# Ledger of designs, part 275: peptides against a protein of PDB entry 3T6J

Target 1, 375 residues: chain A of PDB entry 3T6J
Amino acid sequence: PIVESYIGFIESYRDPFGSRGEFEGFVAVVNKAMSAKFERLVASAEQLLKELPWPPTFEKDKFLTPDFTSLDVLTFAGSGIPAGINIPNYDDLRQTEGFKNVSLGNVLAVAYATQREKLTFLEEDDKDLYILWKGPSFDVQVGLHELLGHGSGKLFVQDEKGAFNFDQETVINPETGEQIQSWYRSGETWDSKFSTIASSYEECRAESVGLYLCLHPQVLEIFGFEGADAEDVIYVNWLNMVRAGLLALEFYTPEAFNWRQAHMQARFVILRVLLEAGEGLVTITPTTGSDGRPDARVRLDRSKIRSVGKPALERFLRRLQVLKSTGDVAGGRALYEGYATVTDAPPECFLTLRDTVLLRKESRKLIVQPNTRLE
Target 2, 372 residues: chain A of PDB entry 3T6J as posed
Amino acid sequence: PIVESYIGFIESYRDPFGSRGEFEGFVAVVNKAMSAKFERLVASAEQLLKELPWPPTFEKDKFLTPDFTSLDVLTFAGSGIPAGINIPNYDDLRQTEGFKNVSLGNVLAVAYREKLTFLEEDDKDLYILWKGPSFDVQVGLHALLGHGSGKLFVQDEKGAFNFDQETVINPETGEQIQSWYRSGETWDSKFSTIASSYEECRAESVGLYLCLHPQVLEIFGFEGADAEDVIYVNWLNMVRAGLLALEFYTPEAFNWRQAHMQARFVILRVLLEAGEGLVTITPTTGSDGRPDARVRLDRSKIRSVGKPALERFLRRLQVLKSTGDVAGGRALYEGYATVTDAPPECFLTLRDTVLLRKESRKLIVQPNTRLE

## One batch from the design tools (peptide; made by RFdiffusion4, then SolubleMPNN)

Design b2_p25_7_s4 (from b2_p25_7, 13 letters changed)
Fold by OpenDDE base, seed 3:
Structure b2_p25_7_s4 (fold): chain B 375 residues (1-375), chain A 25 residues (1-25)
Amino acid sequence: as target 1 above (375 residues)
Amino acid sequence: PVIVPGGPAIPASFSETEMPFVAGR
């Protein structure tokens, strides 16, 4: 329909245990022009899923074609307005019944209203490019994040009757080289097993899928980018992610050793992964601002995205998926919390950088929701 | 939607300071 809405207990991000849904509702109008791009993405989804860095045995057995639309939100009742949505949030339903994806296009437009002079932590030479392509690049990211991120991967399950949804004899864990040793039992869910890290972990997986697949030429073509424009979109998408990883430090509470925002934690984790890759791919340099106070710059070497960044992200993303599929909470927690740890250890000195991030923080923002009329 | 600087912040769990969040999993 041209007008879409939903209401109910939907998102569990505000629950520390990721279990209890927050009451949410929205009304939105379909943006037909942007929706056409997402429809093309859906048409390519089955093929693009094969490009993900895990064996087919770790992917859904059957691709269920979802709806994907771009929406302009008119009203949103909840604690925050997302840029994109993949529903339902029940993995069992996603695997058996399918899912729906939406991009909240006008929310994305608002998020990138930052003036050039207020754009923090970027090299001066990147600012204009960033401003030009941040919107389009994030459209790509959201599309991939929802459709191929949240929409991908298989959970290994043993049902109440003892039947497995995978062949125990033939499926091999690509990380260990061994047969599958763990799975979800009846009544166990992603949220119940991974609990406090479930939301952020899944967001990290989805964001990583976006970064990884945005390198695929077909994806850029779907969104209407070719040649130099496509490369710029890729660059800005990756740049935006590493910048977001730095900005994420705002949402870490050192005194409680706690993250307050799942997506930001996820973005920090990705930053850590890409920093670990080394070779000059990502550099965060403390600087002094024009005001004489601490500042910082994030540099991403464009030429190393494919050669250094992609392989690092591939390995990480595969590990995320394997641990998720097998319900390996211990391994998953060790991996994820390792990258999510914030210390002041050199060379990054993240706690010090956090102070810089807080110092350069923009004023609190309020989203004013629009109205519309029929013509 | 329009962002108004200096207004009340949204809850931290759904904060969209620079990059908006994507809901669902």
Scores: peptide ipSAE 0.027, ipTM 0.583, DockQ to the pose 0.265; fails the geometry check
Fold by OpenDDE base, seed 1:
Structure b2_p25_7_s4 (fold): chain B 375 residues (1-375), chain A 25 residues (1-25)
Amino acid sequence: as target 1 above (375 residues)
Amino acid sequence: PVIVPGGPAIPASFSETEMPFVAGR
């Protein structure tokens, strides 16, 4: 078998400042069959990057073809096991040397097994569809998230000699209509500038890219979905995201006004964006469970994903990218923290919903060493 | 071209209980 591994101080999610990596490592075996789908995605990546909602001037000048591999993890040492990874975590290296994407396929497979009776916060009519397409939709989302989410976008930079990596006279900020007014200076990085929000902000951008691009027929075709199946995968992917936004409330600490998990914070932000879009796209309804205790239901109107959801996400995603590219920390923080704020204000009453989420919390899954066999 | 060092780590993570990622606390 083809074996891959990495080890070191890699992921900075546990650092409040997003700079210091946690020591982790894994050993995995390449899943050739699953990797083939991601290879097709890589082959289309350069074209798909053009579908993202920012001008080419805000995208990388040169596309560097990455590796994308599906891995079956044999062992993972760390605080948590991700579904996907994009490395290295250095933007300069990603821009000049390239990057690698991995999907931890058997980690994703663990999430495929869902007991219908334990599936919280969904309408009964959505449960079977959700169970059926959760796995496939995750594959799509992870692929897009890693390759085209984290793998996209340009940072505007002025080097130590005063030279810019963009034309100051011709590049226009699509949000303001003005010339570029801010950028990264020599030695400044995404993490160093955006600090406490850097990780969650970037995850939010990547998740948003996934949702946005999963609407593209070419993407679904790459993953082998057509017709009604493709539409169901889209629906379940979006449904999963809005549900995740509700579940995310578990990871908010009201007393400290902070989030304990960057990805969940990101998903809550996306939920807020889609709720703000209105028009009945997303609805969260408090209910009473069969046990007589508080419950809730998330509804996503399938018919409004493209008409209401996509435009809202497009605007938001463009805003995220523009603020990232220009190094506008003040604007980026204002935008992101605005959507990440959790209050008990109506109509959502998120703090009250948080109590419901905690009440309905399932036991944490324990992932153990997988078996390998010769066939 | 100017090299901009640094960047956030990029695991696709999910909820501890229901999504393919176990978050540390």
Scores: peptide ipSAE 0.021, ipTM 0.590, DockQ to the pose 0.060; fails the geometry check
Fold by OpenDDE base, seed 2:
Structure b2_p25_7_s4 (fold): chain B 375 residues (1-375), chain A 25 residues (1-25)
Amino acid sequence: as target 1 above (375 residues)
Amino acid sequence: PVIVPGGPAIPASFSETEMPFVAGR
């Protein structure tokens, strides 16, 4: 078997300022079969990057072919086990040297194990479909999230000599219609500028890329889905995201007005974006469970994903990228924190829904270290 | 790899629906 490992101060999720890495490490075995799918995705990455909703001037100048591997984890050391990894966590290095993507396949497999009777907040008619396609849709989402999410976008930089990595005279901000007014100066990084929102903001961008690009037939084909299966994968991927946005409320602390988990905050933001789109795309309905206690149902109208959802997500995702590229912290914070705000305002009454989410909370799953055997 | 009961358990940092992606920064 091919063994991969990494170790060091890598992820900064536990740093309030998003800068200091936590010590982390893993040992894993390459899953060749799943890696082959990701290799196909990599082969299409340059073309798929062009499908992202920002001008080429906001995308990397040079496409550097990344590595993407599916790994079965033997051991993991850290505060949490991710489903996917994109490294290094330095945008400058990603732009100049490239990056590596990893999917932790057996971790995902464990996460995919869902019992129908325990599946919360979905309509009964969606449960079987959700269970069937959750795993496959996650594979798609992970691939897109890591490779084309974290792997996309350009930061506008002025170097120490005063030179720009973009043409100030010709590059236009698609949101304002004006020339670029802000950029990263020497020594400034994504994390240093966006600080407390950097992690969650970037996760939100990456998740949004996944949702946006999973609508592309080529992406689904790469993962082996066509026809009705492809449409079901799309539906379940989007459904999972909106459900995750509701579940995310578990990780919000009202008393502190803060989020305890960057990815969950990101998913809540996406939920808010899709709710704002209106037109019956997403509906969250408080209900009463069979036990007589509060419950809720999330409904996603699959027929409106492309007509309502995609345009809403497109606009939002473009704004995320433009604000990121230009280093517009004020604008970025206003946008992101606006969607990340949790209130009890109608119609959603998110604080009330949070109580429901907490009431319906499931026990945390445990990942047990696997054994390997020679045949 | 086969998950064998009784081995070391690592707490899942994420809920069942949490697809923990590691952010590249």
Scores: peptide ipSAE 0.025, ipTM 0.578, DockQ to the pose 0.456; fails the geometry check
Fold by OpenDDE base, seed 4:
Structure b2_p25_7_s4 (fold): chain B 375 residues (1-375), chain A 25 residues (1-25)
Amino acid sequence: as target 1 above (375 residues)
Amino acid sequence: PVIVPGGPAIPASFSETEMPFVAGR
């Protein structure tokens, strides 16, 4: 078997300032079959990057073909096991040297083991479809999230010699219509500038890329889905995201106005974006469960994903990228924290919904080290 | 080789969320 491993101070999610890495490590075996899908995705990456909703000037100048492998984890030592990884976690290195992507396939598989009777916040009509396609949709989402999410976008930099990596005279900010007015100075990084929102913001960008690009037929074809199956995968991927946005409320602490999990905060932000789009795209309805206690239902109108959802996400994702590229912390914080704010304002009444989410909370899944055998 | 669930009792790892998180940036 092909064995991969890594070890070191890598992820900074546990650092409030997003700078200091937590020591972690894994040992995994390459899943050749799933890796082949990601290889096809890599082969299309340069083209797919052009589909992202920002000008080429906001994308990396040179496409560097990354490595992408699906891994079955034997052991993972850390505070949490990711579904996917994009490394290194330095934007400058990603731009100049490239990056590596991995999907932790068997970690994703654990998430598939949802019992229908325990599946919360979905309409009954969606539950079977959700259970069927949750796994495949995760594969798509993780692949896009890592390769084209974290792997996309350019930081505008002025180096130590005063040189810019962009043409100040010709590059236009698509949001303002003006020349670029801010950038990263020598020594400034994404994490150093965006600090407390950096992790969640970047995860939100990557998740948004996944949702946005999963609508592209070529992406679904790469993963082996066509026709009705492709549409179902898209639907379930989006449905999963909006459901996750509701579930995210578990990780919000009202008393501290604080989010305790970067990815869940990101998913809540996406939910807010899609709710703001209106037109019946997403609806959260408080209900009463069979036990007579509060419950809720998330509804996503699949017929409006492309017509309503995509444009909303496009605009939002472009703003995320532009603000990231230009190092506009003030604008970025205003945008992101605006969507990340949790209030009890109608119609959603998110604080009330949070109580419902907590009431319906499922036990945390435990992932146990697997065994291997030779056949 | 095939990876199969089960085996000797080992301290469990966990994901902080229902969905496995995606690491990196």
Scores: peptide ipSAE 0.028, ipTM 0.582, DockQ to the pose 0.388; fails the geometry check

Design b2_p25_8_s1 (from b2_p25_8, 16 letters changed)
Fold by OpenDDE base, seed 1:
Structure b2_p25_8_s1 (fold): chain B 375 residues (1-375), chain A 25 residues (1-25)
Amino acid sequence: as target 1 above (375 residues)
Amino acid sequence: EVDKVLEERYDPKVDLSDFGPDVVR
């Protein structure tokens, strides 16, 4: 078997300021069969990057073909085990030197397990479909999230010599129609500049890329889905995201007005974006469970994903990228924190929904070290 | 139970089912 490992201060999710990495490490074995699937996505990455909703000037200057490997983790030391990884975590290095993607396949496999009777917040009519396509949709989402999410976009930089990595005279901000007015200075990084929102903001961008690009027929084809299956995968992927946005409320601390988990905050933001789109795209309905206690249902109108959801997500995603590229912290914070705000305002009443989410959650489970066999 | 927890806490970057101390932002 091919063994891969990493160790060190890798992820900054545990840093409130998003800058300091947590010491972690893993040992894993390459899953060749699953890796081949992601290699197909890599082969199309350059073309798919062009489908992202920002001008080429906001994308990397030169495409660097990354690796994408599926790994079966044998051991992981850290506060949490990831399902996917994109490294390095430095945007400048991603742009200039390249990056590697990994999927921890056996982690995903565990996450795919779903018991219908325990599946919360979905309509009964969606449960079977959700269970059926959860795994496949996750594969699509993780692949896009890592490769084309974290692996996309350009930071505008002025180096220590005063040189720009973009043409100040010709590059236009698509949101303002004006020339670029802000950038990263020498020594400034994504994390250092955006600080407390950097991790969650980036995860939100990556998740949004996944949702956005999963609508592209080529993506579904790469993953082996066509026709009705492809549409179901899309639907379940979007459904999962909006559900996740509701579940995310568990990780909000009302007393401190803050989030305890970057990815969940990101998912909530996406939910808010899609709710804002209106037109019946997403509906969250408080209900009463069979136990007589509060419950809720999330409904996604699949017929409105492309007509309502995609445009809303496109605009939002473009704005995320533009603000990121230009180092516009004020604008980025205003946008992101606006969507990340949790109140009890109608019609959603998110704080009330949070109580429902907390009521319906189960106790935390421990991921156990996997069993390994050699044939 | 494990399935539900993992489902509810699906994370492409981090599996929150085994996530340690919460991060205050």
Scores: peptide ipSAE 0.019, ipTM 0.522, DockQ to the pose 0.073
Fold by OpenDDE base, seed 5:
Structure b2_p25_8_s1 (fold): chain B 375 residues (1-375), chain A 25 residues (1-25)
Amino acid sequence: as target 1 above (375 residues)
Amino acid sequence: EVDKVLEERYDPKVDLSDFGPDVVR
């Protein structure tokens, strides 16, 4: 078997300032069969990058073909095991040297083990579709998230010699219509500059890329979905995200006005964006469960994903990228923290919904290290 | 100080009972 491993101070999710990596390591075996589908996505990556909602001037100057490998994890040491990874975690290196993507396949498999009767916050009519397509839709989301999410976008930089990696005279900020007025200076990084919001902001951008690009027919074709199946995969992917945004409330601490998990914060932000879009796209309805206790239902109108959801996400995603590229910390923080704010204001009453989420949660599952034997 | 902040503010683990191990990095 082909064995892969990595070890070191890698992910900065646990650093309040988003800069210091947590010590993490894994040993895994390459799943060749599962890797093949991601290679098809890699083959289309250059073309799909052009579909992202920012000008080419805000994208990497040169496409560097990345690796994408599916891994079966044998052992993992760290605070949390991911479903996918994009490394290195330095945007400057990603731009100049390239990157590698991995999917932790057997971790993904665990995510699919949801019992219908325990599936919370969905309409009954959606549960069977959700169960059927959660796995496939998540494969799509992870692939896009890693490859075209984390793997996309340019940072505007002035180097130590004063040279810019962009044309100051011709590059226009699509949000302001003006020339670029801010950038990263020598020694500044994404994490150092955006600090407390860097990790969650980047995850939000990557998740948004996944939702946005999963609407593209070519993406669905790459994963083997056409016709009604493709539409169901799209629907379930978006449904999963809005549900995740609700579930995310568990990881908000009202007393401290802070989030405890970067990915969950990101998912909540996306939910807020899609709710703001209005027009009946997303509806969260408080209900009463069969036990007489508070419950809730999330409804996503599939017919409005393209007409309402996509434009809203497109605008939001472009803003995320532009603010990231230009190193506009003030603007980025204002935007992101605005959507990440949790109040009990109507109509959503998120703090009340949080109580419902906490009430309906089950005991945390444990991921157990597998045993392997040589035959 | 760092340890205190980590203990009080951060839980990087996703509750697998509700959402599953779908932390994507």
Scores: peptide ipSAE 0.021, ipTM 0.567, DockQ to the pose 0.199
Fold by OpenDDE base, seed 2:
Structure b2_p25_8_s1 (fold): chain B 375 residues (1-375), chain A 25 residues (1-25)
Amino acid sequence: as target 1 above (375 residues)
Amino acid sequence: EVDKVLEERYDPKVDLSDFGPDVVR
């Protein structure tokens, strides 16, 4: 078997300032069969990058073909096991030197094991579909998230010599219609500038890329989905995200006005974006469970994903990227924290919903490390 | 056999918490 490993201070999610890496490591075996799908995605990446909702000037100047492998984790040491990884975590290195992607396949498989009776916050009619396609849709999401999410976008930089990596005269900010007015100076990084929101913001961007690009037929084809199956995968992927946004409330601490998990915060933000889109795209309805206690239902109108959801996500995702590229911390923080704010304001009453989420909270999943056997 | 070892909160770049606390034995 092909063995891959990494070890070191890699992910900064636990750093309040998003700068200091947590020590982590894994040993994994390459899953060749699943890796082949990701290789196909890589082969299409350059073309798919063009589908992202920002001008080429905000994308990397040169596409650097990354490695993308599916790994079966044997051992993982850290505070949490990711479903996917994109490294290095330095955007400047990603754009100049390239990156590597991995999907932790067996971790995903564990995540997909959901009992129907324990599946919360979904309509009964969606549960079977959700169970069926959660795994496949998540494979798509992870692939897009890592490769085209974390692997996309350009940071505008002025180097130590005063040279810009973009044409100041010709590059236009698509949001303002003006020339670029801010950038990263020498020594400034994404994490250093955006600090407390950097990790979650980036995760939100990557998740949004996943949702946005999963609508593309080529992506679904790469993963082997066509026709009705493809549409179901799309639906379940989006449904999973909006559900996740609700579940995310578990990780919000009202007393401290902070989030304890970057990805969950990101998912909540996406939920807020899609709720803001309105038009019946997403509906969260407080209900009463069979036990007489508070419950909730998340509804996603499948027919409005493309017509309402996609445009909303497009606009939001573009803004995320533009603010990231230009190093506009003030604008980025205003945007992101605005959507990340949890209040009890109507109509959603998120703090009340949080109580419901906590009430319906399921037991924490335990990941059991696999054993390998020689046949 | 998957040994249940890590009660760790998933803080993955893709958070698996979305899958609920299903203990996959």
Scores: peptide ipSAE 0.021, ipTM 0.533, DockQ to the pose 0.091; fails the geometry check
Fold by OpenDDE base, seed 3:
Structure b2_p25_8_s1 (fold): chain B 375 residues (1-375), chain A 25 residues (1-25)
Amino acid sequence: as target 1 above (375 residues)
Amino acid sequence: EVDKVLEERYDPKVDLSDFGPDVVR
C-alpha cells in the first residue's frame, strides 16, 4: 500500500532482558523512487547471502523473498525513530514465514546534514568526504543491515516432537570442526537465551554484515555507485562505523558497567574488533583541540580495509553467527562481553576517551515530523 | 503537499543530524 502503518509491542531495546517490547507505532508514505534500489537489493539477496562467512548449513534453508520499502514517516510514536526496521523480531518466524524490511528515508535524510565545523573526531582531510558520502553510505548500510543482517542466519532448533531442523550427523561447526553440540529447544528463543546481550549482539551482527557486504561490488552497483565513488562510499561507511564506536562511549555507564543503548554498544564492539586487527587499520589518537581542551581523532587506513579489516570482520562475524545458531550462550556472552568491556587500559584508554567524548558532545537535536496538507 | 514537504526534509541545508543514536532494526 502507498500508506504503511504498524502499531504494537515491537522493539525490546528498552527491556533489560531484551524480551518485552516497547509500544510504538507509525504512519508512513511509500517513497517509490527510493524503494527501487532496495528492490534491486532484494533481487540479489539470495546470491548475496552466499557471500556471508558461514556455511549454507548455518543459513536459512529456504530463501523467502522479503519486502523492502523505503518509507517517509509522517508520524512515529515511540522512544526513538529508527532508520530502518526488520520485522517480525522473531527469528523462528523470519525463518519460516519471512520478514519485511523498511528504510525510513526521511529519517536518514535528516542525518545527512552535518556541519563541518561541528564534526568531531575526524581528520580534517576526511571531513569533506565524510559529509559528502555519509548519507549515501548510510543508505547502503541500512539496506544491508536490515535485509542481509537481520534477515540472515539460521537457528538450530529441536522442536516439541524432538525433531531437528538440521542434520546432526553431517552439519559441522566451522569454528570447532565438530558436530553441533547445542541448539534451541522448544520454547527457547534468541531473546530468552541470550537475554541481556541479545539485542546488542544481534545489532552487532547486522552492522557487521553491512560492513562486510558493502565491500562487494554488486552491492555498490545496486545503489548506483561505481569507480572512485564506490570506493569512497565504502571508506566512509567504515569510517562512520569506527567513529560511531568512539561516540558510543557516551552511552556507557562506568559505575554500573552497563550500556544504555544496544546499537551503540554494538558499534563499540565493532570498533574493538577492528582495533584488534591492528596493522594500522584504525587508530584513535588523543589530541588537544583548538580550545586547549582534550580532543581525539579517528583514522581509518583506506588501503587496509580489504586486507586487514575484512578478514578480521569475517572471523568475528562468523563466530557471532555460529554462536547464535547453536544457542551457545556461554560462548556468545564471553565473546561479546569481552569486546564490549570498557576499561582504561592502554593503549586506547577508553574511559579517558569517554571523558573526551562527553566533553565534545553536542546538544541533543530533535526530530520534527512532517505534516501533510490537502491543496 | 506530502512530496514537497518531504523533499524539503532532504535539503542538505537543514542540519538535523545526530538527533540521537541511530536505531536500525
Scores: peptide ipSAE 0.035, ipTM 0.521, DockQ to the pose 0.163; fails the geometry check

